Peptides against a protein of PDB entry 1BH9. Designs and how they scored, part 27

Target 1, 89 residues: chain A of PDB entry 1BH9
Amino acid sequence: FSEEQLNRYEMYRRSAFPKAAIKRLIQSITGTSVSQNVVIAMSGISKVFVGEVVEEALDVCEKWGEMPPLQPKHMREAVRRLKSKGQIP

## One batch from the design tools (peptide; aimed at target 1 I26 T30 I45 P89)

Design b2_p20_3_s1 (made by RFdiffusion4, then SolubleMPNN; from b2_p20_3, 11 letters changed)
Fold by OpenDDE base, seed 4:
Structure b2_p20_3_s1 (fold): chain B 89 residues (1-89), chain A 20 residues (1-20)
Amino acid sequence: as target 1 above (89 residues)
Amino acid sequence: SFAELIKKLVEEIKKEEALR
């Protein structure tokens, strides 16, 4: 990793979705209360999911011959590609 | 891994449903 890549990874690693926000979001979808363990699991899944999307978007950016920062068009294309690969629904 | 997180989520949801 370059220094910049390492710094980005560290920022990602340190980031987390607020538990309260995740809990509220899940409950808004399910219509029922959920346990802390479900919140923790969903938080982890969400973080990994976002990471995978961003990774794909960086690949898109590179393949298009463009430089960071990522733009909405990279994110849209990343989602499209991940869907095509069956990696996301 | 992503797969492990999915498994964890499914199991936790099942546990909660069993308690209801």
Scores: peptide ipSAE 0.048, ipTM 0.572, DockQ to the pose 0.118
OpenDDE base, seeds 1, 2, 3, 5: peptide ipSAE 0.038, 0.040, 0.039, 0.042; ipTM 0.554, 0.543, 0.545, 0.551

Design b2_p20_3_s2 (made by RFdiffusion4, then SolubleMPNN; from b2_p20_3, 10 letters changed)
Fold by OpenDDE base, seed 1:
Structure b2_p20_3_s2 (fold): chain B 89 residues (1-89), chain A 20 residues (1-20)
Amino acid sequence: as target 1 above (89 residues)
Amino acid sequence: SLAELIKELVEKIRKEEEEK
């Protein structure tokens, strides 16, 4: 692995969503209270999802012949592509 | 939609909790 890849992995690994924020967000969507385990599980799923979006964005950046860091246009295109692939509803 | 997916995921997690 390159140093850049390792650094990205470490940043991703150390990143986490605040539990309180996730809980509030989920409850706003479901309209009901959620357990701590639901928050933990959804936090993990969300982290994986963000990772997949970022991976797609990096691919977009590379395919466009551009260099890091990622820009909003890469993220927008990544989401479009993931929707096209059926990976995002 | 994303919202519906989230609702489904939450329900699946809740169901698993209740079965334990």
Scores: peptide ipSAE 0.262, ipTM 0.778, DockQ to the pose 0.826
OpenDDE base, seeds 2, 3, 4, 5: peptide ipSAE 0.248, 0.252, 0.245, 0.251; ipTM 0.771, 0.773, 0.767, 0.770; seed 4 fails the geometry check

Design b2_p20_3_s3 (made by RFdiffusion4, then SolubleMPNN; from b2_p20_3, 11 letters changed)
Fold by OpenDDE base, seed 3:
Structure b2_p20_3_s3 (fold): chain B 89 residues (1-89), chain A 20 residues (1-20)
Amino acid sequence: as target 1 above (89 residues)
Amino acid sequence: SLDELIKELVKKIEEEEAKR
């Protein structure tokens, strides 16, 4: 780990989606109520997903010779690359 | 690992669905 990588990991580790927001989002999609265990599981999966997208976006930013903070163009390119690699649908 | 975490989380979702 570089210092920068360690700092990114710490920020990622500390981040979390509010349970209430996740619950509301899932229920808006499914049309039915969900259990706490489902909310916990989906929160974890979502965090991992966001982490992978952000890491890819940081790689894009670096490869384009640009500096943080990340911009929408980096996120869009990251998603495109992850799809091409088959890492996301 | 992250892979193991994902597998565990998916398992939890499947278990909840099976209880319905």
Scores: peptide ipSAE 0.030, ipTM 0.527, DockQ to the pose 0.093
OpenDDE base, seeds 1, 2, 4, 5: peptide ipSAE 0.029, 0.028, 0.029, 0.030; ipTM 0.533, 0.530, 0.534, 0.540; seed 5 fails the geometry check

Design b2_p20_3_s4 (made by RFdiffusion4, then SolubleMPNN; from b2_p20_3, 8 letters changed)
Fold by OpenDDE base, seed 4:
Structure b2_p20_3_s4 (fold): chain B 89 residues (1-89), chain A 20 residues (1-20)
Amino acid sequence: as target 1 above (89 residues)
Amino acid sequence: SFAELVKKLVEEILEKEKEE
């Protein structure tokens, strides 16, 4: 999985989500203000989560006999599979 | 749901912050 490995590596090399966006998202869910440390932690968790989804989507793409780039259908199926596996609440 | 997971994680972080 040389190509997949490269894709995963690139994903984790990308910059983290903007702090402001993460803060707004968390606060929309919790209904309360959050500290900078919470934002930093959740930003990292979110990055890991997205990486896992993308990895699953790449697996879906391969199993369907298709080639990159990933399409929305791959992402949708990836989320479905991860939910079925209990990896997404 | 993912939202519920986020809530739990935030709560855990907040609790740790109070202890610091």
Scores: peptide ipSAE 0.039, ipTM 0.551, DockQ to the pose 0.765
OpenDDE base, seeds 1, 2, 3, 5: peptide ipSAE 0.030, 0.025, 0.022, 0.027; ipTM 0.525, 0.465, 0.416, 0.490

Design b2_p20_4 (made by RFdiffusion4)
Pose (drawn by RFdiffusion4):
Structure b2_p20_4 (pose): chain A 89 residues (1-89), chain P 20 residues (1-20)
Amino acid sequence: as target 1 above (89 residues)
Amino acid sequence: MTLEEYILEKVKEIEEAEEE
């Protein structure tokens, strides 16, 4: 395999949102503070959401006859399709 | 839904899952 497959996997494996921002974002909406578990669970779910959007946008870029990196027009278009399939909120 | 509504929904669901 390539150095890139390996490095793409490592980034996938360990990419994660900082807990501090996830927590401040959530607690600045509930008013109440929140637990360690809620932040981790929210991070896990958000990572999957990010995964579905990039995966879907990569498909649009592929079908429009274009190559990565993903452009803004790809992200928004992917969002519209995911909403139609009703798979993202 | 708004981002705030979505976050409140997910927090409620996570807290219910912790109680179970």

Design b2_p20_4_s1 (made by RFdiffusion4, then SolubleMPNN; from b2_p20_4, 9 letters changed)
Fold by OpenDDE base, seed 3:
Structure b2_p20_4_s1 (fold): chain B 89 residues (1-89), chain A 20 residues (1-20)
Amino acid sequence: as target 1 above (89 residues)
Amino acid sequence: MSLEELLLELVKKILEEEKK
């Protein structure tokens, strides 16, 4: 992989959602409190999901002949493409 | 198996245990 790909991976690896934010989000959806294990698992899933969307958005940006930073239009197109591929609901 | 698939399976197990 290229230096750019390695740099993206390092940024991804070091990033993390605060547990409190994940807990609040889940509870807002479910309407009830959740265990620490659920928060940990959902935090990991969320990180993987965001990583996949960002990677797709970077591909979109490149294919459109544009340069970073990513813009909302890249993220929207990325989500559309991932849905069409059946990678996200 | 992808990392996301593994995490989903772990979540399923966690939820199943909490039902007991």
Scores: peptide ipSAE 0.051, ipTM 0.555, DockQ to the pose 0.107
OpenDDE base, seeds 1, 2, 4, 5: peptide ipSAE 0.024, 0.049, 0.046, 0.040; ipTM 0.490, 0.556, 0.557, 0.531

Design b2_p20_4_s2 (made by RFdiffusion4, then SolubleMPNN; from b2_p20_4, 8 letters changed)
Fold by OpenDDE base, seed 3:
Formats: C-alpha cells, sequence, structure tokens
Structure b2_p20_4_s2 (fold): chain B 89 residues (1-89), chain A 20 residues (1-20)
C-alpha cells in the first residue's frame, strides 16, 4: 500500500458510528425496535459499506482529474457506479 | 461473540420480522 492508502486505512479503522444513532436510524427505517446485537452487526456492515463508497468516490475524483477533499458530486457518482457494477442495490 | 455469530443473529432477526 502507498502511504496515502495507509493513512486512509488508519482513519477508517479509528472511525465508528454512534450506537444510539445507528439504532435510531434502523428503527426509523424498519418501523420496529431492534436488538442490541442487530445494532452492533449493522454498525459493522455500515462501516464496510461506507468504506467501499468512499474508496469508489476517491477513484471518481481521480478519474475526473480533481483533488480531495471529496465533494457530494463524487459521492453521488460513486454510488451510481457501484450500482452499475452490481456491488450495491 | 464473533462477527459471524452477530451476522447470523442479524439475519435470523430480519427473517423473523419478514415472516410476520
Amino acid sequence: as target 1 above (89 residues)
Amino acid sequence: MTLEELLKELVAEIEKKEAE
């Protein structure tokens, strides 16, 4: 890995979603209460998902000949590309 | 508890709710 990739990984590794926020979000979507273990599992899955989107967005940014920080347009394009690749619904 | 166990519980919980 490049030094830049390692730096991104360290930031990613240290990041985490607040448990309460995840619980509220899930319950808002499902319309029902969820268990503590579901919140823990979903937190992990969400972290992986966000990581994949961000990595794709960085690729988009580079391919467009632009430099960080990432902008909403990069994130939107990343999601579109991931959907096209069948990597996300 | 391992990640695998957590994921299994998550899937089970989702399937249970879908069956209702």
Scores: peptide ipSAE 0.051, ipTM 0.558, DockQ to the pose 0.077
OpenDDE base, seeds 1, 2, 4, 5: peptide ipSAE 0.022, 0.027, 0.045, 0.030; ipTM 0.465, 0.496, 0.551, 0.538

Design b2_p20_4_s3 (made by RFdiffusion4, then SolubleMPNN; from b2_p20_4, 9 letters changed)
Fold by OpenDDE base, seed 1:
Structure b2_p20_4_s3 (fold): chain B 89 residues (1-89), chain A 20 residues (1-20)
Amino acid sequence: as target 1 above (89 residues)
Amino acid sequence: MTLEELLKKLVEEILKKEEE
């Protein structure tokens, strides 16, 4: 692994979604209140999920011969690719 | 709402925020 990859891993490992933000987001989508355990579980799931999307987006950026930072076009393409691979809905 | 549907909505929200 490159030093940059290790740095990204460390940043990812240390990052976390705020509990309150996750709760608000879920409730805005589901239209109902959620338990603390659901928020904790969804925080972890979301972290892994976002990690996969970002990793794919970085791959897209590289394959397009472009340099970071990631742009919305990289994220959109990443989502399309992950859907085609069946890795995300 | 299924987990898949929820995750799909999360993706949409992520993309929406990235475009802002």
Scores: peptide ipSAE 0.029, ipTM 0.510, DockQ to the pose 0.049
OpenDDE base, seeds 2, 3, 4, 5: peptide ipSAE 0.028, 0.027, 0.028, 0.026; ipTM 0.524, 0.491, 0.482, 0.477

Design b2_p20_4_s4 (made by RFdiffusion4, then SolubleMPNN; from b2_p20_4, 9 letters changed)
Fold by OpenDDE base, seed 4:
Structure b2_p20_4_s4 (fold): chain B 89 residues (1-89), chain A 20 residues (1-20)
Amino acid sequence: as target 1 above (89 residues)
Amino acid sequence: MSLEELIKKLVEEIEKKEKE
């Protein structure tokens, strides 16, 4: 890791989805209440998912011969690729 | 609701949105 890469990793590691927001979002989808543990689990899964999308987007950016920061076009292509690989629905 | 059930429901919702 470069110092910049390490900093980005630290920012990612420190980031978290607000529990209340995640809980509300899940409940809006499921139509039922969910436990705190479910919220914690889903928050973690979501964070990992975002990380995977960003990683793919960085790969796209590199393959296109471009430099960060990531742009919407990189994110769109990343999602497309992950879908084609069956890694996301 | 179990985690498994929740994940299934979320996936179903995502798939529904993709087809709308």
Scores: peptide ipSAE 0.090, ipTM 0.584, DockQ to the pose 0.061
OpenDDE base, seeds 1, 2, 3, 5: peptide ipSAE 0.060, 0.071, 0.031, 0.068; ipTM 0.554, 0.572, 0.512, 0.572

Design b2_p20_5 (made by RFdiffusion4)
Pose (drawn by RFdiffusion4):
Structure b2_p20_5 (pose): chain A 89 residues (1-89), chain P 20 residues (1-20)
Amino acid sequence: as target 1 above (89 residues)
Amino acid sequence: SEEEFEEFVKEKVEEIEEAF
């Protein structure tokens, strides 16, 4: 395999949101503070959401006869499709 | 909207706390 497959996997494996921002974002909406578990669970769910959007946008870029990197028009279009399939909020 | 986002986040927090 290529250095790139390996490096793409490593990034996938360890990419994660900083807990501090996830927590401040959540607690700045509930007013109350929140738990370690809530932050981790929210991070996991958001990573999946990011995964679905990039995966869907990559499909749009592919079908529009274009190549990566993903452009803004791809992200928004992907969002519209995911909402139609009703798979994202 | 911001209000929809806040309500969505509160719902997800409640679901996560119930799960734990």

Design b2_p20_5_s1 (made by RFdiffusion4, then SolubleMPNN; from b2_p20_5, 10 letters changed)
Fold by OpenDDE base, seed 2:
Structure b2_p20_5_s1 (fold): chain B 89 residues (1-89), chain A 20 residues (1-20)
Amino acid sequence: as target 1 above (89 residues)
Amino acid sequence: SAEELAELLKKLVEEIEAKE
């Protein structure tokens, strides 16, 4: 890891979605209550997903010869690329 | 970590199966 990569990794490792917010979001979609384990699992999956998208977006930003912070265009392109690679639905 | 996520996924699967 470069110093920058390490810093990003540490920030990522320390980040977490608020359980209450995730629970509300899931319940808003499902229309019913969900268990604590479901919230925990979904939180973990979501964190990994966000990490993958951000990583791809950073790569896009670099390939376009641009500098952080990431912009919506980088995120959109990242998602497109990940879909193309079959890494996300 | 990947292992932590795997464990969480197992819990999710268990919950899904219990509701089926």
Scores: peptide ipSAE 0.037, ipTM 0.568, DockQ to the pose 0.068
OpenDDE base, seeds 1, 3, 4, 5: peptide ipSAE 0.034, 0.031, 0.034, 0.035; ipTM 0.561, 0.568, 0.568, 0.571

Design b2_p20_5_s2 (made by RFdiffusion4, then SolubleMPNN; from b2_p20_5, 11 letters changed)
Fold by OpenDDE base, seed 1:
Structure b2_p20_5_s2 (fold): chain B 89 residues (1-89), chain A 20 residues (1-20)
Amino acid sequence: as target 1 above (89 residues)
Amino acid sequence: SAAELAELIKELVKKIEEEE
């Protein structure tokens, strides 16, 4: 890893979604109460998903010959690319 | 899409709850 890559990894590793917020969000979608295990699982999946989107956005930024930090246009393009690859519904 | 994602989440939640 470069120093920049290491820093990004450490920040990502230490990041987390608030459990209460995730629980409320899921319950809003499903219309029913969910268990702690569901919240834990969905939190993990969501974190991985965000990581994948960011990685794609960084790739977009590089391919466009631009430098960090990431901008909304990189994120939007990343999502479009991931959808085309079938990685996002 | 948002609708497809919501449906996927519902299915995943259901599967997790059934395994408990």
Scores: peptide ipSAE 0.054, ipTM 0.597, DockQ to the pose 0.632
OpenDDE base, seeds 2, 3, 4, 5: peptide ipSAE 0.100, 0.258, 0.091, 0.286; ipTM 0.662, 0.789, 0.649, 0.804; seeds 2, 3, 4, 5 fail the geometry check

Design b2_p20_5_s3 (made by RFdiffusion4, then SolubleMPNN; from b2_p20_5, 11 letters changed)
Fold by OpenDDE base, seed 3:
Structure b2_p20_5_s3 (fold): chain B 89 residues (1-89), chain A 20 residues (1-20)
Amino acid sequence: as target 1 above (89 residues)
Amino acid sequence: SAAEFAEALRKLVEEIEAKE
C-alpha cells in the first residue's frame, strides 16, 4: 500500500453504521423484530455493500472521463448498472 | 426494486436467525 491507500483503508476500517439505526431500518423493512446478532451481521454486510456500490461508482466516474470526488449522478448510475448486472435487486 | 430488496432482506434475516 501507498501511504494514501493505507489511509483510505484505515478510514474504511474505522467506519460503521449506527447499530440502533440499522436495527430500526431492518425492522421497518421486514416488519418484525431482529436479534442483536442479525444487526451485527447486517451491519457488516451493509458496509461491504456500500463499498461495492462505491467501487462501481468510481468505475462509472472513470468511464465518463471524470475525476473524483464522486457525485450523486455517479452513485445513481452505479446502482442502475449493478441492477442491470443482477448484483442488486 | 424496493420490493425485491425487501424480500431479499427478509430471507437473509431468516437465514441468520436460523443459525443462532
Scores: peptide ipSAE 0.043, ipTM 0.573, DockQ to the pose 0.672
OpenDDE base, seeds 1, 2, 4, 5: peptide ipSAE 0.023, 0.041, 0.036, 0.027; ipTM 0.471, 0.573, 0.583, 0.517

Design b2_p20_5_s4 (made by RFdiffusion4, then SolubleMPNN; from b2_p20_5, 12 letters changed)
Fold by OpenDDE base, seed 2:
Structure b2_p20_5_s4 (fold): chain B 89 residues (1-89), chain A 20 residues (1-20)
Amino acid sequence: as target 1 above (89 residues)
Amino acid sequence: SAEELAELIRKLVEEIKAKE
């Protein structure tokens, strides 16, 4: 990893979704209460998902010959590419 | 770790199945 990549990883590693927000979101979808372990699992999955999207967006940004920070257009293109690859629904 | 996350995912799946 480059120093820049390492710095991004460190920031990513330290980030987390608030448990309460994740719990509310899950319950809004499932229509029922969920356990703490479900919240933890979903928090982890969500973090990984965001990480994958951001990584793809960074790749898009680089391939377009542009510099950070990421813009909405990079995120939209990242999602499109991930869907095309079948990596996300 | 990845292993810990995998275990939590398994628990999540089992809980979802139990609620069906």
Scores: peptide ipSAE 0.037, ipTM 0.570, DockQ to the pose 0.068
OpenDDE base, seeds 1, 3, 4, 5: peptide ipSAE 0.032, 0.032, 0.035, 0.040; ipTM 0.553, 0.548, 0.563, 0.569; seed 5 fails the geometry check

Design b2_p20_6 (made by RFdiffusion4)
Pose (drawn by RFdiffusion4):
Structure b2_p20_6 (pose): chain A 89 residues (1-89), chain P 20 residues (1-20)
Amino acid sequence: as target 1 above (89 residues)
Amino acid sequence: SHALKEAFEAFSEALEALKE
């Protein structure tokens, strides 16, 4: 396999949101503080959401006869399709 | 196919309960 397959996997494997921002974002909505577990769980679910959007946008870029990197028009279009399939909030 | 949407709805409900 290529250096790139390996490196694309490593990034996938360890990419993650900083806990500090996830926590401040959540607690700045509940007013109350929140737990370590809530932050981690929220990070995991957000990573999957990001995964679905990029995966869906990559499909739109592919079908519009275009190549990566993903452009803004791809992200928004993907969002509209995901909402139609009702798979994202 | 709707599990991700349902997870976000559950989190939203839990966060609204914590805020109340």

Design b2_p20_6_s1 (made by RFdiffusion4, then SolubleMPNN; from b2_p20_6, 11 letters changed)
Fold by OpenDDE base, seed 5:
Structure b2_p20_6_s1 (fold): chain B 89 residues (1-89), chain A 20 residues (1-20)
Amino acid sequence: as target 1 above (89 residues)
Amino acid sequence: PLDLKRAFEEFLARLEELRA
C-alpha cells in the first residue's frame, strides 16, 4: 500500500453510520421496529457499499485524468457505472 | 421476518434522492 492508500483506508475504517439514524431509516422502510443486531448488520452492509462506490469513483477520477479529492461528478459517474455493471440496483 | 434485501435497496433509493 501507498501511504495515501493507507490514509484513505484509515479514514474509511474509522467512519461509521450512527446507529440511531440507521435504525430510524430501516424502520421507516419496513414499518416495524428492528433489533440492534439488524441495525449492526445493515450498518456494516452500508459501509461496504460506500466503500465500493468510493473505489469506483476513484477509478473514474483516475481514468478521467483528474486528481483527488473526489467530486460529486465522480460519485455520480461511479454510481452509473456500478448500475450498468449490475453491481447495484 | 425482515427483508434485508428490500430494505437495503430502498435505502439506496433514498440515498440517491438525497444526493440529487
Scores: peptide ipSAE 0.037, ipTM 0.600, DockQ to the pose 0.072
OpenDDE base, seeds 1, 2, 3, 4: peptide ipSAE 0.023, 0.029, 0.024, 0.031; ipTM 0.507, 0.570, 0.510, 0.582

Design b2_p20_6_s2 (made by RFdiffusion4, then SolubleMPNN; from b2_p20_6, 7 letters changed)
Fold by OpenDDE base, seed 4:
Structure b2_p20_6_s2 (fold): chain B 89 residues (1-89), chain A 20 residues (1-20)
Amino acid sequence: as target 1 above (89 residues)
Amino acid sequence: PLELKEKFEEFLEALEKLKE
């Protein structure tokens, strides 16, 4: 790991979505209240998902010969590639 | 986007059954 890579990993490890915000988001989708355990589980899965998308976007950025920070075009291409690989729907 | 939303709804439904 480079110093930059290590720093990004540490920031990712320490990051978390606010429970209240996740709860509201889930309830807006399901139309009903959800348990705290569901919020915890969904928060964890969401964090992993975001991490995978960002990792793919960084790879796209590098392959295009560009440097951080990531731009919307990198994120869009990352999602397209992950869909192509069958990693996301 | 719509497909992803539908899959998330199915997942959340399954989680509710397990965590209740």
Scores: peptide ipSAE 0.030, ipTM 0.558, DockQ to the pose 0.142
OpenDDE base, seeds 1, 2, 3, 5: peptide ipSAE 0.024, 0.025, 0.026, 0.027; ipTM 0.485, 0.513, 0.534, 0.529

Design b2_p20_6_s3 (made by RFdiffusion4, then SolubleMPNN; from b2_p20_6, 9 letters changed)
Fold by OpenDDE base, seed 5:
Structure b2_p20_6_s3 (fold): chain B 89 residues (1-89), chain A 20 residues (1-20)
Amino acid sequence: as target 1 above (89 residues)
Amino acid sequence: SMELKEKFEEFLKKLEELKK
């Protein structure tokens, strides 16, 4: 990765989803209230998931000979590649 | 990445705690 790509990746890696937002999202799916521990756990997996997609997207961007910022096409291709590799469902 | 691996391991630890 270039310095610019690494910087973008680090920004996403260091990002954190607000607990309130995660809680609301989970509850919208489950239809019931969730504990703080569930929110913490899901926040973690969400961060990991986003990180993996972003990392792959940055690789796609680089392999296509393009420069940041990431575009939707990079994210879509990243997801496709990760699925083909069996890294995500 | 190594950073992602660490975060994933932390996540797994939290999941295990939820099972208790």
Scores: peptide ipSAE 0.029, ipTM 0.551, DockQ to the pose 0.106
OpenDDE base, seeds 1, 2, 3, 4: peptide ipSAE 0.027, 0.022, 0.028, 0.026; ipTM 0.538, 0.411, 0.538, 0.515; seed 4 fails the geometry check

Design b2_p20_6_s4 (made by RFdiffusion4, then SolubleMPNN; from b2_p20_6, 8 letters changed)
Fold by OpenDDE base, seed 2:
Structure b2_p20_6_s4 (fold): chain B 89 residues (1-89), chain A 20 residues (1-20)
Amino acid sequence: as target 1 above (89 residues)
Amino acid sequence: ATALKEAFEAFAKKLAELKA
């Protein structure tokens, strides 16, 4: 890792979705209340998902010869690439 | 990376345990 990459990784590792927000989001989708365990599980998978998308987007940004911050176009391309790789549905 | 896949599997397992 470069110092910049390491710093990003550390920031990512220390980040977390607020449980209340995740709970509200899930419940908005399911229409019913969810347990704390479901919230914890979904929080974890969501963090991993976001991390992978951002990582791919950063790669896209670099490959396009551009500099951060990430833009919507990088995120869209990242998602496309991840789908192509079969890493996300 | 297989992190997402593993996370999904872990999530699915946890849900299955909760439903059982």
Scores: peptide ipSAE 0.032, ipTM 0.574, DockQ to the pose 0.254
OpenDDE base, seeds 1, 3, 4, 5: peptide ipSAE 0.029, 0.028, 0.032, 0.027; ipTM 0.559, 0.561, 0.577, 0.537

Design b2_p20_7 (made by RFdiffusion4)
Pose (drawn by RFdiffusion4):
Structure b2_p20_7 (pose): chain A 89 residues (1-89), chain P 20 residues (1-20)
Amino acid sequence: as target 1 above (89 residues)
Amino acid sequence: SFEEFVKELVEEIEELEEEL
């Protein structure tokens, strides 16, 4: 395999949102503070959401006869399709 | 809204944690 397959996997494996921002974002909406578990669970679910959007946008870029990196028009278009499939909020 | 969605997710996570 290529250095890139390996490096793409490593990034996938360890990419994660900083807990501090996830927490401040959540607690600045509930007013109350929140738990360690809520932050981690929210991070996990958000990573999946990011995964679905990039995966879907990569498909649009592919079908529009274009190549990566993903452009803004790909992200927004992907969002519209995911909403139609009703798979993202 | 975004804030309502975040509050629903927090409630669901806390409910699952209480069940566990």

Design b2_p20_7_s1 (made by RFdiffusion4, then SolubleMPNN; from b2_p20_7, 9 letters changed)
Fold by OpenDDE base, seed 5:
Order: C-alpha cells, then structure tokens, then sequence
Structure b2_p20_7_s1 (fold): chain B 89 residues (1-89), chain A 20 residues (1-20)
C-alpha cells in the first residue's frame, strides 16, 4: 500500500465523536449519568454503527444505479433496510 | 426500543467497571 493510503487509514482510525457530545447523548436517552469508560465504549460502538449505515447506504446507491456522493434518500433507505434485516432496532 | 437497549448496555458496562 502507498503512503497516501496509509494516511487515509490513519485519519479514519483517529476519527471519533467528541466525548462530551456522546456523553450528553447517552444521558439524554438513559436519563442517568455515565462514566468515562462508558463514553469510550459507546463512542466506539457509535463509530462502528455509522460505518455500517454508510456501507449499507453505498450499497443502496449502487443498487439504484447511482453514483456517490451519498444523498439523504440513500441514508434513509439504508436505515430502513438495516431495520428490515434486524441489524438495528 | 433503542433507548431501553442503550440503558441496559450502560448498566452492564458500569457493572463491569465496578467489578474491576
């Protein structure tokens, strides 16, 4: 692999949701305070979840015979399909 | 619901954290 490819991977690896935002979001849903470790864990899960949604959206885009960039309609359909597959509640 | 699942996950993680 090239140095450019390695750099792109590194950027992806280092990308993360802000801890404060994740903490606030979780607490808004659960109604209780959460520890820093919980935030770290949920941040990781959230990143994986977003990745799965994007992957499904790209598949939708391809199946519809369309080209990137992804549009809201692709994201909506992706979520619908993931729900149908039982991949998300 | 998603809210209930997240609540359960948080509780499990916190339990594991306390056990350490």
Amino acid sequence: as target 1 above (89 residues)
Amino acid sequence: SLAELLKELVEKIEKEEKEK
Scores: peptide ipSAE 0.034, ipTM 0.512, DockQ to the pose 0.611
OpenDDE base, seeds 1, 2, 3, 4: peptide ipSAE 0.030, 0.031, 0.030, 0.032; ipTM 0.508, 0.518, 0.519, 0.520

Design b2_p20_7_s2 (made by RFdiffusion4, then SolubleMPNN; from b2_p20_7, 9 letters changed)
Fold by OpenDDE base, seed 3:
Structure b2_p20_7_s2 (fold): chain B 89 residues (1-89), chain A 20 residues (1-20)
Amino acid sequence: as target 1 above (89 residues)
Amino acid sequence: SLAELLKELVEKIEEEEKKE
């Protein structure tokens, strides 16, 4: 791996979603209260999901011949591509 | 949809909690 990849991994590893925010978001979607374990599990799943989207966006940025930082257009295209690949419902 | 997927995941996690 490259130094850049290592740096991205470290930033990813240190990042986390606030439990309260995740709980509120899940409940707003499901319409019901959720347990602490659900919040913990969903927080992890969400982090992995965001990581996959960012990775795809970086690939888009590179394929378009552009350099970081990522822009909204890269994120939008990444989501579109992931949907076409069946990785996003 | 994403919303339906989340509902299904929540349901599965809660089912596992009941087994403990």
Scores: peptide ipSAE 0.045, ipTM 0.568, DockQ to the pose 0.751
OpenDDE base, seeds 1, 2, 4, 5: peptide ipSAE 0.034, 0.042, 0.044, 0.040; ipTM 0.555, 0.565, 0.566, 0.564

Design b2_p20_7_s3 (made by RFdiffusion4, then SolubleMPNN; from b2_p20_7, 9 letters changed)
Fold by OpenDDE base, seed 3:
Structure b2_p20_7_s3 (fold): chain B 89 residues (1-89), chain A 20 residues (1-20)
Amino acid sequence: as target 1 above (89 residues)
Amino acid sequence: SVAELLKELVKEIEEKEALE
């Protein structure tokens, strides 16, 4: 890891989604109540997913010859590319 | 869809819980 990569990893590691918010969000989408274990598992999966999107967005930013911080346009393009690659449904 | 994917994931997790 470069120093920059390590710094990003530390920020990522320290970040977390509020449990209650994740529970409410999942239930709003599925229409049913979910267990605590489901919330824990989905929180982890969601964190990994967000990390992958951000990584792709950074790649987009670099390929466009632009500098951080990331902008909404980078995030939108990242999602499009990940969908194209079949990494996002 | 994302909604269907989440439903399937929830189902799989709950099935694993039942096996514990």
Scores: peptide ipSAE 0.090, ipTM 0.657, DockQ to the pose 0.640
OpenDDE base, seeds 1, 2, 4, 5: peptide ipSAE 0.076, 0.090, 0.090, 0.083; ipTM 0.648, 0.654, 0.659, 0.654

